# Peptides against a protein of PDB entry 6UG1: the designs that were tried, part 38

Target 1, 304 residues: chain A of PDB entry 6UG1
Amino acid sequence: SNEERKRRKYFHMLYLVCLMVHGFIRNEWINSKRLSRKLSNLVPEKVFELLHPQKDEELPLRSTRKLLDGLKKCMELWQKHWKITKKYDNVGLYMRTWKEIEMSANNKRKFKTLKRSDFLRAVSKGHGDPDISVQGFVAMLRACNVNARLIMSCQPPDFTNMKIDTSLNGNNAYKDMVKYPIFWCEVWDKFSKKWITVDPVNLKTIEQVRLHSKLAPKGVACCERNMLRYVIAYDRKYGCRDVTRRYAQWMNSKVRKRRITKDDFGEKWFRKVITALHHRKRTKIDDYEDQYFFQRDESEGIPD
Target 2, 301 residues: chain A of PDB entry 6UG1 as posed
Amino acid sequence: SNEERKRRKYFHMLYLVCLMVHGFIRNEWINSKRLSRKLSNLVPEKVFELLHPQKDEELPLRSTRKLLDGLKKCMELWQKHWKITKKYDNEGLYMRTWKEIEMSANNKRKFKTLKRSDFLRAVSKGHGDPDISVQGFVAMLRACNVNARLIMSCQPPDFTNMKIDTSLNAYKDMVKYPIFWCEVWDKFSKKWITVDPVNLKTIEQVRLHSKLAPKGVACCERNMLRYVIAYDRKYGCRDVTRRYAQWMNSKVRKRRITKDDFGEKWFRKVITALHHRKRTKIDDYEDQYFFRRDESEGIPD

## One batch from the design tools (peptide; made by RFdiffusion4, then SolubleMPNN)

Design b1_p11_7_s1 (from b1_p11_7, 5 letters changed)
Fold by OpenDDE base, seed 1:
Structure b1_p11_7_s1 (fold): chain B 304 residues (1-304), chain A 11 residues (1-11)
Amino acid sequence: as target 1 above (304 residues)
Amino acid sequence: SIEELVQQLLS
């Protein structure tokens, strides 16, 4: 019905706000001064120097290469620190079906909310799920004075899916779900004036995204619980930005149709959510990022 | 309504 379409749209909006607020809270927790002091000790001086290369005036690319090598070594150090990767309870923060949401509303399952103290202990011990591990890696880079962002791919239920039964039956459902991350890192390269993408936990990759990312879900089974729609960046100064354009090859033709921002009402509403979570002034880094997004929109073209 | 709740979360 038209009413069920409205209900699913509004529930998607509510769920998206809850996910974005969760990302904001986790971003605050990883700014913990106590955690920062512990995690800085994991990075030896030689690796710290690679993270902070001098500007090569002859060839700025040499400075970027040092930063990339420093980030690679930080990923290796992080793997040595992380002792236990826990499986997600159920589907974690991956996308639920409408049926799973309805069934969960009927079941008074006490979701044990992870407290700040328990999160800080988990990161410090190297024991937790992949999301806690990525968040801890961002905290380690921030402890080394690196301009690292926490990236969250928000997975609200698909309001464009009007099927009644959306049950996902499959023995490999968990493997397909976790094939691509929900959380990752971005690092500002002051030499190239670009964000570097870092997945320290899942794919263990560093990339300079041009047209497409390795972190973008591919294949039907992987996209069932991980749809690239809302990639939100949380910086160390409590900035909040939509960076979906970086990771979406087909933003205009495919991704926009599955976002709340497909219409003027949804665009205005989503801008209010971003504004409410954005607690810093604009910087020259935001200008370079917006210029990159503009060039990506021009290069994709407007779909006919 | 869910709409009012979403508006309250954004106010």
Scores: peptide ipSAE 0.028, ipTM 0.727, DockQ to the pose 0.177
Fold by OpenDDE base, seed 3:
Structure b1_p11_7_s1 (fold): chain B 304 residues (1-304), chain A 11 residues (1-11)
Amino acid sequence: as target 1 above (304 residues)
Amino acid sequence: SIEELVQQLLS
């Protein structure tokens, strides 16, 4: 019905706000001074120097290469620190079906709230789910004075799916779900004036995104619980930015149609949510990023 | 908390 379409749209909006605030709170927790002091000790001086290369005036690319090598070594150090990767309870923060939401509303499942103290302990011991591991990796880079962002791919239920029964196909549902991450890292390259994408846990990759990312879900089975729609960046100064354009090859033609921002009401609403979560002044880094997004929109074109 | 609200929506 038209009423059920409205209901699903409103529930999607509520769920999206809740996910975006979860990302904000986790970003605050990883700024813990106690955690920072502990995690800085994991990074030896030689790796710290690679993270902070001098500017090569002849070839700025040499400085970027040192930073990339430092980030690679940080990923290796993080793998040594992380002892136990727990499976997600149920689907974690991956996308739920409408049927799962309707069934959950009837079942008061005691969702086990992870307290801040338990999170800090989990990161410190190297024991937790992949999301806690990524968040801890961002905390380690921040402890080394790296301008690292926490990235969250928010997975609200698909309000464009009007089917009641979205039967998820197949025996490999968990494997297909976790094939691509929900959380990752971005690092500011001050030499190239670009964000470097880092997935330290899932794909264990470092990339400089041009037109497409390796982190963008591919294939029907992987997209059932992970649809790239709302990629939100949380920085060390409590900035909040929509960075979906970086990871979406087809933002205008495909992704926009599945976002709340497809209409003027949704765009104005989503801008209010971002503004409420953005607790810093604009910087030249934001100008370079917006210029990159503009160039990506021009290069994609307007879909006919 | 909004985490509790997220958890209630995710429960």
Scores: peptide ipSAE 0.030, ipTM 0.750, DockQ to the pose 0.099
Fold by OpenDDE base, seed 5:
Structure b1_p11_7_s1 (fold): chain B 304 residues (1-304), chain A 11 residues (1-11)
Amino acid sequence: as target 1 above (304 residues)
Amino acid sequence: SIEELVQQLLS
């Protein structure tokens, strides 16, 4: 019905706000001074120097290569620190079906919310799920004065799916779900004036995204619980930015149709949510990023 | 409206 379509759109909006607020709170927690002091001790001086290369005036690309090598070594150090990767409870922050939401509303099960103290302990011990691990990696880079963002691929229920019974009955559902990450890192390269994508946990990859990312879900089975729609960046100064354009090859033709921002009302609303979570002034880094997004939008063109 | 409900949730 039209009423069920409105209800699903509303519930998608509510769920998206809750996810974006969750990302904001986790971004505050990883700025903990106590955690920063512990995690800085994991990074030896030689790796710190690679993270902060001098500007090569002859060839700025040499400075970028040092930063990339420093980030690779940080991923190796992080793997050594992280002792226990827990499986997600159920689906974690991956996309739920409408049926799973209805069933969960009927189940009086109190979701045990992870407290800040428990999160800080989990990161410090190297014991937790992949999301806690990525968040801890961002905290380690921030402890080394790296301009690292926490990236969250928000997975609200698909308001474009009007089917009641999407029985995701496949035995491999968990493997397909976790094939691509929900959380990752971006690092500012001051030499190339670009964000570097870092997945320290899942794909264990460093990428300079141009047209497409390795972190973008591919295939029907992977997209059932991980649909690239809302990639939100949380920086060390409590900035909040939509960076979906970086990771979406087909933003205009495919991704936009599954976003709340497909219409003017949804665009205005989503801008209000981003603005409410954005607690810093604009910087020259935002100008370079917006220029890159503009060039990416022009190069994709308008969908036919 | 959906807008009023979402405003109440953002307030």
Scores: peptide ipSAE 0.028, ipTM 0.700, DockQ to the pose 0.187
Fold by OpenDDE base, seed 2:
Structure b1_p11_7_s1 (fold): chain B 304 residues (1-304), chain A 11 residues (1-11)
Amino acid sequence: as target 1 above (304 residues)
Amino acid sequence: SIEELVQQLLS
C-alpha cells in the first residue's frame, strides 16, 4: 500500500538517524584521553616517524609512501594488540530485513547496550567485535596525532524493498554478511591532498580510492545485508560528512535510487541530519574533498 | 543499543 511505503520510508529515516548518532557517540568514545594514553604506547617511535614524514619537496609521493608504510605497520601492531575478535551478536549493525524488524519488535529482547566504560575496556584489552576493533584502531592513530576519521557504512532497512516477506535464505549468510566491513578508517594524506582508506580488521587493506574501493560490497549475497548507501565520516574534531561518493562507483545511476536523498525532501532532511551531527568549522581539507567529489560526479555523468 | 532505541521507537 501507499501507507506501507510511507511507513517503511519513515522507519528507514528513523533507523538511519539512530545509526548516525551511534557513529557519532562511538567517535566521541574513541577520543577518550585515557584510551589515547594507552594506545599511543603501542606505536614505537620509528613507526610514529613514518606516520609523520617530512615533506619531500622533490617528490611528494615519497612522503605518501612513508605514510602508507607507517599505516601498514600500525595495522600489524593493531593485529598484535587485538587478542579476541568476537562474532557479532545476531547481525550487528548490518542491514536487517523488514521481517526481522517486525519479529524483533514483537520479541521484547533485552538488547545489551555496551557502556562507554565497557567499550574503553574492550579496546584497551583487545577484546571485541570487528567494529570495536576498527574504532580502537582509529583511536590508536588519533593517539599518534594522525588525522584519522571513523567511517561508518550505515545500513538502514531498504525502504525501496516493498516485499512483505524479506526473509534471507542462506547457510552462508554470516560469512557473506561479514565479507565487507561496516566500519573502517580514513587517514588524511597532506601530501597528495587525499583521504587514504584503511580497513585494519576485515580486508586488512590500505587503498587510495580513485574510482573504485575494495570495501564496496560486490555480489548479491554480500549486498543483502551490506548496501553501500550512507558512508559517514566522523573526524577527531566531531566533523560529520557524507563520503558515500568516494566508495560509490555509480552514485548517480544506482546508489541515489536507494537513498532517502533521491528526492528534494529527502536531500534537505538528510542535510539537516548531517548538519546536526557536524560540530566543527569547514576546513581546506573539506574543500579538497568536495572538489574530488565534484570531479567524481562530473566523470560519472548524469544518468539519463 | 541502536536496537533497543529502534525497539523503543517502535513501541
Scores: peptide ipSAE 0.027, ipTM 0.732, DockQ to the pose 0.080; fails the geometry check

Design b1_p11_7_s2 (from b1_p11_7, 6 letters changed)
Fold by OpenDDE base, seed 5:
Structure b1_p11_7_s2 (fold): chain B 304 residues (1-304), chain A 11 residues (1-11)
Amino acid sequence: as target 1 above (304 residues)
Amino acid sequence: SIEDLVKELLS
């Protein structure tokens, strides 16, 4: 019905706000001075120097290569620190079906919310789910004075799916779900004036995204619980930015149709949410990023 | 607060 379509759109908006607020709170927790002091001790001086290369005036690419090598070594150090990767409880922050939401509303199961103290302990011990691990990795880079962002791929229920029974039938549903990450890292390269994408936990990859990312879900089974629609960046200064354009190859033709921002009302609403979570002034880094997004939008063109 | 924002955005 039209009423069920309105209800699903509203519930998608509510769920999206809750996810974006969760990302904001986790971004505050990883700024903990106590955690920073512990995690800085994991990074040897020689690796710290690679994270902070001098500007090569002859060939700025040499400085970028040192930063990339420093980030690779940080991923290796993080793997040594992280002792226990827990499975997600149920689906974690991956996308739920409408049926699972209705069933969860009927089940008075108290969601055990992870407290800040428990999160800081989990990161310090190297014991937790993949999301806690990525968040801890961002905290380690921030402890080394690296301009690292926490990236969250927000997975609200699909308001474009009007089917009640999406029977996610299959023993492999968990493997397909976790094939691509929900959380990752971006690092500012001051030499190339670009964000570097880092997945330290899942794909264990570093990339300089031009047209497409390895972190973008591919295939029907992977997209059932991980649909790239809202990739939100949280920086160390409590900035909040929509960076979906970086990771979406087909933003205009495919991704926009599944976002609340497909209409002017949804665009204005989503801009209000971003603005309210954005607690810093604009910087020259935002100008370079917006220029890159503009060039990406022009290069994709308008969908036919 | 974030709670006030959530209330405002849900109104």
Scores: peptide ipSAE 0.032, ipTM 0.764, DockQ to the pose 0.213
Fold by OpenDDE base, seed 2:
Formats: sequence, C-alpha cells, structure tokens
Structure b1_p11_7_s2 (fold): chain B 304 residues (1-304), chain A 11 residues (1-11)
Amino acid sequence: as target 1 above (304 residues)
Amino acid sequence: SIEDLVKELLS
C-alpha cells in the first residue's frame, strides 16, 4: 500500500539517524585521552616517523609511499594487539530485513548496550567484534596524531523493498554478510591531497580510491545485508561528512535510487541530519574532497 | 544499543 511505503520510508529515516548517531558516539569514545595514551605505546618511533614523513619536494609520491608503509606497519601492530575477534551478535549493524525488524519489535529481547567503559576496556585488551577493532585502530592512529576518520557504512532497512516477506534463505548468510566491512578508516594524505582508505580488520587492505573501492560490496548475497548507500565519515574534530561518492562507482545511476536523497525532500532532510552531526568549521581538506566528488560526478555523468 | 533505540522508537 501507499501507507506501507510511507511507513518503510519513515522507518528507514529513523533507523538511519540512529545509525549515524551511533557512529558519532563511537567517534567520541575513540577520542578518549585514556585510550589514546595506551594505544600510542603500541606504535614504535620508527613507525611514527613513517606516519609523519617529511615532504619530498622533488617527488611528493615518496612521502605518500612512506605514509602507506607506516599505515601497513600500523595494521600489523594492530593485528598483534587484537587477541579476540568476536562474532557479531546476530547481524550486528548490517542490514536487517523488514520481517526481522517486525519480529524483533515483537520480541522484548534486552539488547546488551555496550557502555563507554566496556568499549574502552575492549579496545585496550584487544577483545571485541570487528567494528570495535576498526574503531580502536582509528583511535591508535589518532593517538599517533594521524588525521584518521572513522568511516561507517550505514545499513538502514531498504525502503525500496516493498515485499511483505523479505526473508533471506542463505545458508552462508553470515559469511556473505561479513565479507565486506561496515566500519573502516580513512587517513588524510597531505602530499597527494587525498583520503587513503584503510580496512585494518576485514580485507586488511590499504587503497587510494580512484573510481571504485575494494570495500564496496559486490554480488547479490553480499549486498543483501551490506548495501552501499550512506558512507559517513567522522573525523577527530567531530566533523561528519557523506563520503558515499568515493565508494560508489555508480552513485547517480544506481546508489541514489536506494537513498532517501533521491528526492528534494529527502536531500534537504539528510543535509539537516549531517549538519546536526557536523561540529566543526570547514577546512581546505573539505574543499579538496568536494572537488574530488565533483570530478567524480562529472565523470559518471547524469543518468539518462 | 541502536537496536534498543530502534525498539524504543517502534514501541
């Protein structure tokens, strides 16, 4: 019905705000001074120097290579620190079906909310789910004065799916779900004027995204619970930015159709949500990023 | 949790 379409759109919006607020809160928690002091001790001086290379005036690419090597070594150090990777409880922050949401609403299951103290302890001990691990990795880079962002791929239920039953029948549902991350890291490269994408936990990869990312879900089974629609960046200064354009090859032709921002009302609403979570002034880094997004929009073209 | 918040918002 038209009512069910409105209900699903509204619930998608509400769920998206809750996810974005969660990302914001986790970004505050990883700025903990107590955690920072503990995590800085994991990074030896030689790796710190690689994270902060001098500018090579002849070949800025040499400085970028040092930064990339430093980030690689940080991923190795992080793997040594991380002792226990827990499975997600149920589907974690991956996308739920409409049926799962309805069934979950009816079931008064007490969800165990992770407190800030428990999170900080989990990161400090190296015990937790992959999301906690990524968040801790961002905290470690921030402890080393690296301009690292927490990235969250927000997975609200698909309001474009109007099926009554949306049951997922996949035997490998968990493996397909966790094939791609929900959380990752971006690091500012001051030499190339670009964000470097870092997945320290799932794919264990570092990339300089040009047209597409390895972190973008591919294949039907993976996209059932991980649909790239709302990739939100949280920086160390409480900036909040939509960075979906980086990771979406087909933003205009495909991704936009699955977003609340497909219409002017949704665009204006989503901009208000971003603005409410954006607690810093604009910087030249935002200008370089917006220029990159503009060039990506021009290169994709307007879908006919 | 977000799930509790979502439940609280559906209740």
Scores: peptide ipSAE 0.027, ipTM 0.734, DockQ to the pose 0.081; fails the geometry check
Fold by OpenDDE base, seed 1:
Structure b1_p11_7_s2 (fold): chain B 304 residues (1-304), chain A 11 residues (1-11)
Amino acid sequence: as target 1 above (304 residues)
Amino acid sequence: SIEDLVKELLS
């Protein structure tokens, strides 16, 4: 019905706000001065120097290569720190079906909300789920004065799916779900004027995204619980930005159709949400990023 | 607060 379509759209919006607020809170927690002092001790001076290379005036690419090598070594150090990777309880922050949402509303399951103190202890000990591990890695880079963003792929229920039963049947459902991350890192390269993508936990990869990312879910089974629609970046200065354009090859032709921003009402509403979570002034880094997104929109073209 | 923000964004 038209009413059920409106209800699913509204519930998608509510769920998206809750996810974006969760990302904001986790981004605040990883700015903990106590955690920063502890995590800086994991990074030797030689690795710190690689994270902060001098500008090579002859070949700026040499400076980018040093930064990339420093980030690789930081991933290796992080793997040594992280002792226990816990499985997610149920599906974590991956996408739920409409049936799972309805069933969960009926079941008064007390979700144990992780407190700030428990999060800081988990990161500090190296014991937690993959999301806590990625968030801790971003905290370690920030402790080394690296301009690192927390990236969150927000997974609200699919309001474009009007099927009543959306049950996902499959023995490998968990493996397919966790094949691609929900959280990752971006690092600002001041030499190339670009964000570097870092997945320290799942794929253990560093990439300079041009047209497509390795972190973008591929295949039907992986996309059932991980649809790339809302990739939100949280910086160390409490900036909040939609960076979906970086990771979406087909933003205009495919991704936009599954976003609340497919219509003018949804676009205006989503801009209000981003603005409300964006607690810093615009910088020249935002100008370079917007220029990159513009070039990506022009190169994709307008779908017919 | 974040709660006030959530209320404002849902209004």
Scores: peptide ipSAE 0.031, ipTM 0.763, DockQ to the pose 0.211
Fold by OpenDDE base, seed 3:
Structure b1_p11_7_s2 (fold): chain B 304 residues (1-304), chain A 11 residues (1-11)
Amino acid sequence: as target 1 above (304 residues)
Amino acid sequence: SIEDLVKELLS
């Protein structure tokens, strides 16, 4: 019905705000001075120097290569620190079906809200789910004075799916779900004027995204619980930015149709949400990023 | 609060 379409759109908006606020709170928690002091001790001086290379005036790419080597070594150090990767309780922050939402509304399942103290303890011990691990990795890079962002792929229920039964048929549902991350890291390269993408946990990869990311879900089974629609960046200064354009090859032709921002009302609403979560002034880094997004929009073209 | 933000954004 038209009323069910309105209800699903409204519930998608509410769920998206809750997810974006969750990302904001986790980004605040990883700025803990106590955690920073503990995590800086995991990074040897030689690795710290690689994270902060001098500018090579002859070949700036040499400085970028040092930074990439430093980030690789940080991923290796993080793997040594992280002792226990817990499975998600149920589906974690992956996308729920409409049926699962309706069933969960009837079952007053107390979401075990992880307290800030328990999160800081989990990161400090190296015991937690993949999301806690990624968040802790971002905290370690920030402890080394690296301009690292926490990235969150927000997975609200698909308001474009009007099926009543949205049961998932997959025997390997958990493996397919966790094949691609929900949380990852970006690091600012001051030499190339670009963000470097880092997945320290799932794919264990470092990439400089041009047109395609390895972190973008591929295949029907993986996309059932992980649909790339809202990739939100949280920086060390409490900035909040939509960075979906970086990871979406087909932003205009495919991704936009699955976003609340497909219409003017949804665009204005989503801009209000971003503005409310953005607690810093604009910087020259934001100008370089917006220029990159503009070039990506021109290169994709208008869908026919 | 988060609740105030949710109310403001859903109003």
Scores: peptide ipSAE 0.032, ipTM 0.762, DockQ to the pose 0.200

Design b1_p11_7_s3 (from b1_p11_7, 7 letters changed)
Fold by OpenDDE base, seed 3:
Structure b1_p11_7_s3 (fold): chain B 304 residues (1-304), chain A 11 residues (1-11)
Amino acid sequence: as target 1 above (304 residues)
Amino acid sequence: SIVDLVKELLS
């Protein structure tokens, strides 16, 4: 019905706000001074120097290569620190079906909200789910004065799916779900004026995204619980930015149709949510990023 | 609060 379509749209909006606020709170927690002091000790001086290369005036690419090598070594150090990767309880922050939401509303499942103290302990011990591990990695880079962002791929239920039964048939449902991350890192390269993408936990990859990312879900089974629609960046100064354009190859033709921002009402609403979560002034880094997004929109074209 | 933000954004 038209009523059920409206209900699913509003529930998607509410769920999206809750996810974006969760990302904001985790981004605040990883700015803990106590955690920063503890995690800085994991990074040797030689690795710190690679993270902060001098500008090569002759070939700026040499400085970027040093930064990339420093980030690779930080991923290796992080793997040594992280002792226990826990499985997600149920589906974690991956996308739920409408049936799962209706069944969960009837079951007062006590969501064990992880307290800030328990999170800081988990990161410090190297014990937790993949999301806690990525968040801790961002905290380690920030402890080394690196301009690292926490990235969250928000997975609200698909309001464009009007099927009543949305049961997932897959025997490998968990493996397919966790094939691609929900959380990752971006690092500002001051030499190339670009964000570097870092997945320290899932794919264990570093990339400079051009047209597509390795972190973008591919295949039907993986996309059932992980649809790239809302990739939100949280920086060390409490900035909040939509960076979906970086990771979406087909933003205009495919991704936009699955977002609340497909219409003017949804665009205005989503802009209010971003503005409410953005607690810093604009910087020249935001100008370079917006220029990159503009060039990506021009290169994709307007879908006919 | 988060509740106030949700109310403001969904109103």
Scores: peptide ipSAE 0.031, ipTM 0.753, DockQ to the pose 0.196
Fold by OpenDDE base, seed 2:
Structure b1_p11_7_s3 (fold): chain B 304 residues (1-304), chain A 11 residues (1-11)
Amino acid sequence: as target 1 above (304 residues)
Amino acid sequence: SIVDLVKELLS
């Protein structure tokens, strides 16, 4: 019905806000001074120097290469620190079906909310799910004075799916779900004026995204619980930015159709949500990023 | 309930 379509749209909006607020809260928690002091001790001076290379004026690419090597070594150090990767309870923050939402609404399951103290302990011990691990990695880079963002791929239920039963019949549902991350890191490269994408936990990859990311879900089974629609960046200064354009090859033709921002009402609403979560002034880094997104929009074109 | 879902999302 038209009513059910409206209900699913509004529920998607509410769910998206809750996810974005969750990302904001986790971004605040990883700014903990206590955690920072503990995690800085994981990074030797020689690795710290690679994270902060001098500007090579002859070949800025040499400085970028040092930064990339430093980030690689930080991923290796993080793997040594992280002792226990817990599985997600159910689907974690991956996309739920409408049926699962309805069933969860009926089941008085006591959700175990992770307290800030428990999170800080989990990161400090190296015990937790992959999301906690990524968040802790961002905290470690921030402890080393790296301009690292927490990235969250927000997975609200698909309001464009009007099927009543959305049962996912796949035996490999968990493996397909966790094939791509929900959380990752971006690091600002001051030499190339670009964000470097870092997945320290899942794919264990570093990439300089031009047109395509390895972190973008591919294949039907992976996209059932991980649809690239709302990739939100949380910086160390409580900035909040939509960075979906970086990771979406087909933003205009495909991704936009699955977003609340497909219409002017949704665009204005989503901009208000971003603005409410954005607690810093604009910087030249935002200008370089917006210029890159503009060039990506021009290069994709508007689908006829 | 939706409240429990919101609590889960804010966890």
Scores: peptide ipSAE 0.030, ipTM 0.744, DockQ to the pose 0.150
Fold by OpenDDE base, seed 5:
Structure b1_p11_7_s3 (fold): chain B 304 residues (1-304), chain A 11 residues (1-11)
Amino acid sequence: as target 1 above (304 residues)
Amino acid sequence: SIVDLVKELLS
């Protein structure tokens, strides 16, 4: 019905706000001064120097290469620190079906909320799920004065899916779900004036995204619980930005149709949510990023 | 409820 379509749209909006607020809170927790002091000790001076290369005036690319090598070594150090990767007890922050949401509404399950103290302990010990591990990696880079963002791919239920029963009947459903990350890192390259993508945990990759990312889910089974729609960046100064354009090859033709921002009402609403979570002034970094997004929109063209 | 789901997402 039209009423059920409206209900699913509004529920998607509410769920999206809750996910974005969760990402904001986790971004505050990884700014912990106590955690920063502990995690800075994991990074040797030689690796710190690679993270902070001098500007090569002859060839700025040499400075970018040093930063990339420093980030690679940080990923290796992080793997040595991280002792236990826990599986998700359920689907974590991956996308739920409408049926699962209805069933969860009927089941009075006591959810164990992870307290800030428990999170800080988990990161400090190297014990937790992949999301805690990525968040801890961002905290380590921030402890080394790197301009690192926490990236969250928000997975609200698909309001465009009007099917009642979306039974995800598959023995490999968990493997397909976790094939691509929900959380990752971006690092500002001051030399190239670009964000570097870092997945320290799942794919263990570093990318300079131009047109597409390896972190973008591919294949039907992987997209059932991980649809790239809302990639939100949380910086060390409590900035909040939609960076979906970086990771979406087909933003205009495919991704926009699955977003609340497909209509003017949804666009205006989503801008209000971003603005409410954005607690810093604009910087030249935002200008370079917006210019890159503009060039990506022009290069994709208008959808037919 | 939606409130329980919000609590789960904030957990």
Scores: peptide ipSAE 0.030, ipTM 0.741, DockQ to the pose 0.104
Fold by OpenDDE base, seed 4:
Order: structure tokens, then C-alpha cells, then sequence
Structure b1_p11_7_s3 (fold): chain B 304 residues (1-304), chain A 11 residues (1-11)
């Protein structure tokens, strides 16, 4: 019905805000001074120097290569620190079906909300789910004065899916679900004026995204619980930015149709959500990023 | 509306 379509759209909007607020709160917890002091001790001086290379005026690419090597060594150090990767409880922050939402409304499952103290203890001990591990890695880089931001791929239920039964078939549902991350890191490269993508936990990859990312879900089974639609970046100064354009090859032709921002009402609403979560002034880094997004929109073209 | 609730939560 038209009413059910409206209900699903509104529920998607509410769920998206709750996810974006969750990302904001986790980003605030990462900025803990107590955690920063503990995590800085994991990084030797030689690795710290690689994270902060001098500018090579002849070949700025040499400075970027040092930063990339420093980030690789930080991923290796993080693997040594992280002792226990827990499985997600149920589906974690991956996408739920409409049927699962309806069934969960009837079952008052107390979401065991992780307290800030428990999060800080989990990161400090190296014990937790992959999301806690990524968040802790961002905290370690921030403890080393690296301009690292937390990235969250928000997975609200698909309001464009009007099927009554949205049950997922398959014994390998968990493996396919966790094949791609929900949380990752970006690091500002001051030499190339670009964000470097870092997945320290899942794919264990570092990339300089041009047209496509390795972190973008591919294949039907992986996309059932992980649809790239809302990739939100949270920086150390409480900035909040939509960075979906970086990771979406087909933003205009495919991804936009699955977003609330497909219409002017949804665009204006989503801009208000971003603005409410953005607690810093604009910087020249935002200008370089917006220029990159503009070039990516022009290169994709307007879908006919 | 949920839009109003979201406005209140973001205000």
C-alpha cells in the first residue's frame, strides 16, 4: 500500500538517524585522553616518524609512500595488540530485513548497550567485535597525532524493498554479511591532498580510492545485509561528512535511487541531520574533498 | 511525525 511505503520510508529515516548518532557517540569515545595515552605506547618512534614524514619538495609521492608504510606498520602493531575478535551479536549493525524488524518490535530484546567504560576497557585489552577493533585503531592513530577519521557505512532497512517477506536464504549468511566492513578508517594525506582508506581489521587493506574501493560490497549475497548507501565520516574535531561518493562508483545512476536523498524533501532532511552532527568549522581539507566529489560526479555523468 | 521527532532529536 501507499501507507506501508510511507511507514517504511519514515522508519528508514529514524533508523538512519539512530545509526548516525551511534557513530557520533563512538567517535567521541575514541577521543578519550586516557585511551590515547595507552594506545600511543603501542607505536614505536620509528613508526611515528613514518606517520609524520617531512615534505619532499622534489617528489611529494615519497612523503606519501612513507605515510603508507607507517600506516601498514600500524596495522601490524594493531594485529599484535588485538587478542580476541568476537563475533557480532546477531547481525550487529548490518542491515535488517523488514520481517526481522517486525519480529523484533514484538520481542523487547534488551539491546545490551556497551557503556563508555566497557568500550574503553575492551579497546585497551584488545577484546571485542570488529567494529570496536576499527574504532580502537582510529584512536591509536589519533593518539599519534594522525588526522584519522572514523568511517561508518550506515545500514538502515531498505525502504525501496516493498516485499512482504524479506527473509534471507542461506547457511553462509554470516560469512557473506561480514565479508565487507561496516566501520573503517580514513587518514588525511597532506602531501597528495587526499583521504587514504584503511581497513585494519576485515580486509586488512590500504587504498587510495580513485574510481572504486575494495570496501564496496559486491555480489548479491554480500549486498543483502550491506548496501553502500550512507558512508559517514567522523573526524577528531567532531566533523560529520557524507563521503558515500568516494566509495560509490555509480552514485548518480544506482546508489541515489536507494537513498532518502533521491527527492528534494529527503535531500533537505538529510542535510539537516549532517548539519546537526557537524560540530566544527569548514577547513581547506573539506574544500579538497568537495572538489574530488565534484570531479567524480562529472566523470560519472548524469544518468540519462 | 518522525520528521518532527527527528527535528526534536536534532534540535
Amino acid sequence: as target 1 above (304 residues)
Amino acid sequence: SIVDLVKELLS
Scores: peptide ipSAE 0.028, ipTM 0.726, DockQ to the pose 0.235

